# Peptides against a protein of PDB entry 7UQJ: the designs that were tried, part 359

Target 1, 160 residues: chain A of PDB entry 7UQJ
Amino acid sequence: PELYQNFNITPPRGVLFHGPPGTGKTLMARALAASCSSDERKITFFMRKGADILSKWVGEAERQLRLLFEEAKKHQPSIIFFDEIDGLAPVRSSKQEQIHASIVSTLLALMDGMDNRGQVIVIGATNRPDAVDPALRRPGRFDREFYFPLPDVKARFKIL

## One batch from the design tools (peptide; made by RFdiffusion4, then SolubleMPNN)

Design b2_p30_1_s3 (from b2_p30_1, 19 letters changed)
Fold by OpenDDE base, seed 3:
Structure b2_p30_1_s3 (fold): chain B 160 residues (1-160), chain C 160 residues (1-160), chain D 160 residues (1-160), chain A 30 residues (1-30)
Amino acid sequence: as target 1 above (160 residues)
Amino acid sequence: as target 1 above (160 residues)
Amino acid sequence: as target 1 above (160 residues)
Amino acid sequence: KQLLYYSEVPEPPAIRPMTPEQLALLFKLQ
């Protein structure tokens, strides 16, 4: 925070971690949370899976999202990590539209409603950035992107 | 091979990577595959998601597993990585029983049918080891377990 | 330790993670630290950037390395992760020789002075293994190498 | 530095930790 305040850099509200499966998106989010934690400043890490919010909380998904953001704000500095965010916020053009549209709308509103001064970072992880609603990738939401490439198969580990 | 023969240690056919989501199970499997590859000895890395084999290959899942193991054997030394293996091989006690039971039976047979001399390692990753069929965790299958803990919050990352 | 003692395998003192930028070297080191931690056995993870030891601690770099290794030994089992270790230990043939030579000498002595029974693992990460002093890559130091390849996709970690 | 994890992720069971080196050794020895 102090560095961002000193440089007049608005901390990103949302970061999209995208790349093929098993490229370490979730691990990076945890590692970032750990690295940003100090003895003086503990970061609270919230993790949700996009598909679990849809499947486990049918009819309560919006309320659960609101509670998550409220709890993250209460325990700031916080990281909210959405694993498989494409499962929560699919592109609006696919016919299972109404339930997903409401959840997406709620997530958009929650990200927009985060005060820029709040020490809450939202990280969304996806294997398919093009399957994430473009509205989530707009400025003030997931406006930063981190691509996680596959490690290529041709790696030499010489155990001497 | 030679060192395992000398120590009378049967090389594990299967390794279960288990731990909370985003602890780096898939990344570790890829890094291990990469690590064991040299210019002289390339390891072929096969990755499948358990839920994808069930959902994309309804009625062909067994055949696709057989083809996967045959291709891995053909391209040995090989690693077969099953991400979310609990999705492929759920505990038999849950009512969606018959299709899952057949796929589990096929995977068991394929793991048992791997000649111990084969240069094929199977890695299963799960967030819920207790949701994996105990038959897969028996000797000669996923008989080695690798725990991916959450980076315990109390590990003082002293970035001095 | 017990498993390594039982197999008469000297635990590697040092592991060199090398490969192109953004291949997950730092992420893997953190994942490994996490994965080796349990409720019973917490691993202490120390992270240093090679360039930071040179630039921030001009004239104290050797002392800071000694303190780091002492603290790691005190908090064993421990992992010391050097990110950008080529910045700390450049190949001796480049003219900025004397200051780097002393720091390299200190790091060599610290790695050699680690009792093989100590539960301290040193991981060095570099994008340029050939820029790392060959003395660090000798047996008893970074004697294990982990290559992190680029995927064939020029998948830029575009921090967009 | 302690990160308070509020996660619905269940605590994983006690498992025999294998080191990366042991895993790498498994692959080299095959």
Scores: peptide ipSAE 0.008, ipTM 0.258, DockQ to the pose 0.021; fails the geometry check

Design b2_p30_1_s4 (from b2_p30_1, 22 letters changed)
Fold by OpenDDE base, seed 1:
Structure b2_p30_1_s4 (fold): chain B 160 residues (1-160), chain C 160 residues (1-160), chain D 160 residues (1-160), chain A 30 residues (1-30)
Amino acid sequence: as target 1 above (160 residues)
Amino acid sequence: as target 1 above (160 residues)
Amino acid sequence: as target 1 above (160 residues)
Amino acid sequence: KQLLYYAEVPEPPAIRPLTVLQLELLFKAL
């Protein structure tokens, strides 16, 4: 709390991790959760895959998202990590089934319903940030981004 | 070549990276490729996703595998990285389509056909090692395994 | 060891992580340590800041480095992470106090004295690779480099 | 054959990019 005040960093409600496949997005999220948990302050890490919520919970995906956010709120401080979030909230097209629109709307409402004082961070990981619904990238949602570059294999060839 | 002779280390033809999702399997493979490349010895890194070979190349998957191994042989020293290799070579069931059996047989033949003097390493990454065809886990194929554990948040607490 | 033995990768005695501030060098080192530690094979992670070894241990820095390498050897497999290693081993100038030369010489000797069979990896992180003593960047020391690019915030402006 | 090297993943415009330092501070302040 006080550290956020001193740096004028409003704790991000949502951070988008993006970059090429195998750049360590999921590993970084886990490592951050692990590095920030102390004996005095355990961070609870929730992991979901966007496509798994759609495929496993057809018809209950909204309820499962609500339960996830409630559980994360109950176990503060917490991180909710969505791997492949582009699979959960694809860019809205005129041909999207009503089911996808409802899941996206539920996620938007859950992101908006997080009180600014909550110790819940949501991390979305994607290989295709342009495939994520632009509504999720608005202020108060995934309004912070972190790029994972490819390990520059060519830069290593000049220093060896 | 000479370094292999001096240490009596048969270069593994295949290494299986396995462990829970987001443990850095793909990142480690890239970091290894990049760490082994020098100015004098550039390692060529080939990456394929198992499911992408099946989905993009239905009917040509065998030819694409052959071309991949030929290209890796042409650009030695090289690493072939198969992400989600369980998607390319699922466990053989009595009900699996002949297409999957043919792709697996082609991969087996390509792994077996690597000359012991070849500077080609194959890395398979999976979240489900038990979903990989046991024929791929035999000596001379993916006979070396590396487990990627979850970053145990609790195990870090004892080292600080 | 087995992975390094398996790939005929002489385990890099040292890896230099370099790049602009805030590119994830420290976080990547922690993530790698966490990803390589299993329940069966815990990797011990030692972290030191280069400037802290100089400032906290004036006159005992050499002994502290020796103890660190001994402890890392005792707790194999292990990672020694030097954050801001340019603070520990600055580029040799004609005006450097004998104390800095002695600390650098001790670190060089410790890097050279690691048996090739040791399961100890040394990671140095710096924002200024050119400020690191060139003697540390020689083969058998920090002979592998990993560049952490800035997330190209400006490249993002051309795609809107 | 795109060598895995430089997939320029078009970075979407970050409303606010986080440095790793900001990300670490952000998570440490949790």
Scores: peptide ipSAE 0.032, ipTM 0.279, DockQ to the pose 0.028; fails the geometry check
Fold by OpenDDE base, seed 4:
Structure b2_p30_1_s4 (fold): chain B 160 residues (1-160), chain C 160 residues (1-160), chain D 160 residues (1-160), chain A 30 residues (1-30)
Amino acid sequence: as target 1 above (160 residues)
Amino acid sequence: as target 1 above (160 residues)
Amino acid sequence: as target 1 above (160 residues)
Amino acid sequence: KQLLYYAEVPEPPAIRPLTVLQLELLFKAL
């Protein structure tokens, strides 16, 4: 919060972490939550897996998303971390349209309904950014993206 | 080799990374692979998910494990990383004993069959170390364990 | 680099990672180096131990620090990681003041002499932030601090 | 249902934590 205030930077509403599996996306999100929490300002970190919201909450996924955003707003400043967000909001492939479409629409509406004054940051992590619905990658949603590359096996750790 | 000779430490055949999800277990394994790869000595990194070996390779999981260890031996020095190893070798729950028991027995045999001279390290990552078969945690297998703590939400990253 | 460019945040010259041993400070530094290296933009990662600079380079520690910063500047974007930086820059205890004072002064001068345009990030890791010379923790040096807490042994995150 | 259930983590059995250095040594000794 203070960093964004001091630099006149509008905090992103959503940040997409993308890159190969095991590149530290989830670790970075936790580190950011920890980094932004001080004694004076505790950040509440909410974590959900995209696939878990679909599989555990068949028919209640929309309600669970609403509850998550309500809790995040009540406990602001907060970070909502969606791990494997491509599992929650896959690109509309023709064969499973209805259930996924309603969950995606709910997530879009929840992100659009975040006031710019809300100290709620949403982080989505994916191994497949192209498998995330392009509607989530629009301005005011996941408008910032961070690539997590694999450590190049050629990364010359010259321990001289 | 030389480092273990100098310190009288037998190199672990297997290392268990355990801790809450998103603590960087997978990232550590990759970072270690990268850090130990020099221009002169490239380490081959093999990654498998425990659950994927069971679900994608129904009836072939044992063969796939054998092939993985054969490839790792051919491309030594190498690291085999099992993500979610609790999904591969769950503690014997009564209802699925036969299929899981055969895969576990194969993994045990493959770890026991690694010559002390083999430049193959096996890393298992789990969020539930108590859900990993105790037979895997014995000397000569995953005989070293590493706990990956969550950054406490109280972690004062004072970004001054 | 890209993280700071994308947020229009001036990259810190130095970041201090602190917390109990085994909390993943060194891991996070390696992970950050790896995550910031793309195919298009390779980050050079330099690692030094604070105690090694003092013990291996008795009388040359200042020269080695200068060479390290010169190499990091030549190979930018780069990360310089000082593991156990408290071993390099201990708080002035009376009996070894002169040799430590000159090394600390050299490190301070090297950090102060980094142009804001240099894509060189310095990461210091310590288990004892209070054992690090307060001069290193001033703005323009290690101006960002990252605490790596122990997991509260009592905190099971049951994701129900 | 509370999103984060803090349950007591039983102390993982006294797993000799290798340091990152010991891991690096492990892989350099590869």
Scores: peptide ipSAE 0.022, ipTM 0.215, DockQ to the pose 0.026; fails the geometry check
Fold by OpenDDE base, seed 2:
Structure b2_p30_1_s4 (fold): chain B 160 residues (1-160), chain C 160 residues (1-160), chain D 160 residues (1-160), chain A 30 residues (1-30)
Amino acid sequence: as target 1 above (160 residues)
Amino acid sequence: as target 1 above (160 residues)
Amino acid sequence: as target 1 above (160 residues)
Amino acid sequence: KQLLYYAEVPEPPAIRPLTVLQLELLFKAL
């Protein structure tokens, strides 16, 4: 927050971490949370896996999302990290539309309902940014993207 | 411990973080230490700069390394982070051989003397992995490497 | 630019990132550069290590600084990040005075010669803010400071 | 004839890059 105030950067509500699997998305989110946490200002880090929200909470996923955002607001400054967010918010494909549409709509409403003054950052991580519902990538939601490139596999440090 | 058993991952005694300057090697090591520290299980994080050990402790660097590893064992689970480890263990160049060889030999012995059962992880960070003594990069020492790519300046934060 | 206009905050020309080693100063500078970069507005990020400018460019350090600032102005909006800036601009200690004084004077002149209209931000990172020449910490230079605390090992990632 | 014992430093076994997941698991398993 002070960083954002000092740089006059509006804190992004949502950051999409995208890139190939194993590129450090989850680790970077944790690293950022830890680096921004001081003795005076503990950042609460909430982590959820997108697929787990769909699979474990059939019929309650919306309620779980609401509770997560409420708890994150209560414990601000906080980071909500959705790992594999493409599992939660896939691009609307015709056959699974109703349940996924409801969860995505709930997430959209929760992100829109965050006051810009709220010290809650949402990070979504995906290997397939194009598989994330475009509605989540609009301004005020996941409007910031961070690409995690593959570590160039050619950096074979030939330890000669 | 249990996680390593479940994943058949032998805990590396040493991890080499390498990559260009400012790729977050030191931050990542700290963030990992913080993320793995729970209320029940505090990880003690020891940090030393390789160049500082050489410059400040002329003649006592070996003793300081021994004390560091003893203190890390006493406060396990612990992480020993050597920032700029290439400054401590440069590839043996002929002219400064004796003092550097002694410090490197001490570090090698300390890493080899860590029982696999010890909850002490050693992380070395360098901008020049090729400048680290190959003896440190052998199995049972810094046998795992993590490349920190430059965040591609092309990491387009699409502000949508 | 517009954000600074809206808040009547003069954009700091220089920001000093200070804090213990490995607190993520360099990573944060890169993350900030990336976060401020949009598809429409790419921020060019220039990174130099203070000690490298002194050691690699003996006698040409001043010219290299000038070229760096010219290139940064040409590629505006841009960030110049000096890692370990205390290595480039140490507090004037009597014995190494002439070469260091010249480089510091050049850096001062380059920072003062940045038009307030320039979209060039200079970030200096140091582990020892007190080791940076006080002349660099004056208004219009590194007049904003950001302390990077050690991520408290108590940064309780309450994974709730 | 100075026998330069080139101790063939056995090529360090191909350094298995830790995936971030493996790295995270490494630290969680502490």
Scores: peptide ipSAE 0.014, ipTM 0.179, DockQ to the pose 0.020

Design b2_p30_1_s4 (from b2_p30_1, 22 letters changed)
Fold by OpenDDE base, seed 3:
Structure b2_p30_1_s4 (fold): chain B 160 residues (1-160), chain C 160 residues (1-160), chain D 160 residues (1-160), chain A 30 residues (1-30)
Amino acid sequence: as target 1 above (160 residues)
Amino acid sequence: as target 1 above (160 residues)
Amino acid sequence: as target 1 above (160 residues)
Amino acid sequence: KQLLYYAEVPEPPAIRPLTVLQLELLFKAL
């Protein structure tokens, strides 16, 4: 944030963390939140799991998303981290139930409704970037991507 | 492994990594697998997600677990990492369907059936250790636990 | 470089990954290197262990550091990862022999001598940030830190 | 209650950490 403020850079609204399971996506998001907070500028970190929003809040998932974004805006500067975002926002062309389509539409609207001046960054983590709705990957949403490769097994041997 | 051999310490068969989401459980398991692999001694790392075994292999989950343990034994020294093991092995008293009870029983039998001399380590990761069947936490199974605390928020701050 | 050049941001030359043993510092450095390698833009990853530079290259450590930085500059974009950098760069007040002081001075000079246009990033990993020479932690060197929190240390001792 | 981990993230040390976004930007800018 400060680097972006000092340089008049608009912070990315949305960052997609993608890569194989256990590559440290969630750890990185937490460490980013930690590494963006100063004494003067505390960052509030909000974490949600995509599948939990669907399963625990059937019928209220949209409201819970709205409340999450409102709370994040209230406590700005803030980071919203969606773990397993492919579970929350599956590709619209997948024959998955109407509930997913409405939640995706709400998430799209919430990301689009973030003021460009908003000190709220959304991080989505997925193991399958191609399973994330392409509409979420458009400019003004998750328009930044961070790939988490498996560290090549071959390169690990030379660390001992 | 070598340190355990040199000290006549039986390597733990099962280690439960527990702690809040995004504390680096999966990253640690991968880092351990990498750090224990030398040029002379490559460790094979098997990773499964608990929820994926249930959802993708409905009716074959037991067979897939058996095949996983056989493959791990064939490629020893090896690490089997179960991410979200609470999804695979919920507490038996939870009203979750009969399918979960059979998979848990198979996992228990597979862990009990590992010879003490087997160079196969099983790591289970959970965000909810109390949601894991207590039978899995008994001696000879996940009898070692590793708590992944949230890093004290204060210590994160000195990184910006 | 380009994003930093476009915004007149001096790219950080050095990043200190600090935190207790096995918190995934090395895994993260490798994951970052590979995440930033695209099909169009391959990053060259150089890895050295601090203790190895001291022990294997007694009397040539300075030359080996110079060669490493030259090779990294030749193969830019590149990352130099120093694992156990506290072994290479102990605090100058530590009664470690004259050899350490010269190596630290060479590393300082190499980091200071990196042109702002150089597509070379240096990552140092340590378990003891307070054992790293404070001169390495100044602006233009390892002026960026990243803490890798432990999961509770007590449970680690029994997995090795 | 879904634990909202409010990590209030406080003080910058004298060393300005690279955000992994800055690492990513650093590596993508590499």
Scores: peptide ipSAE 0.019, ipTM 0.236, DockQ to the pose 0.023; fails the geometry check

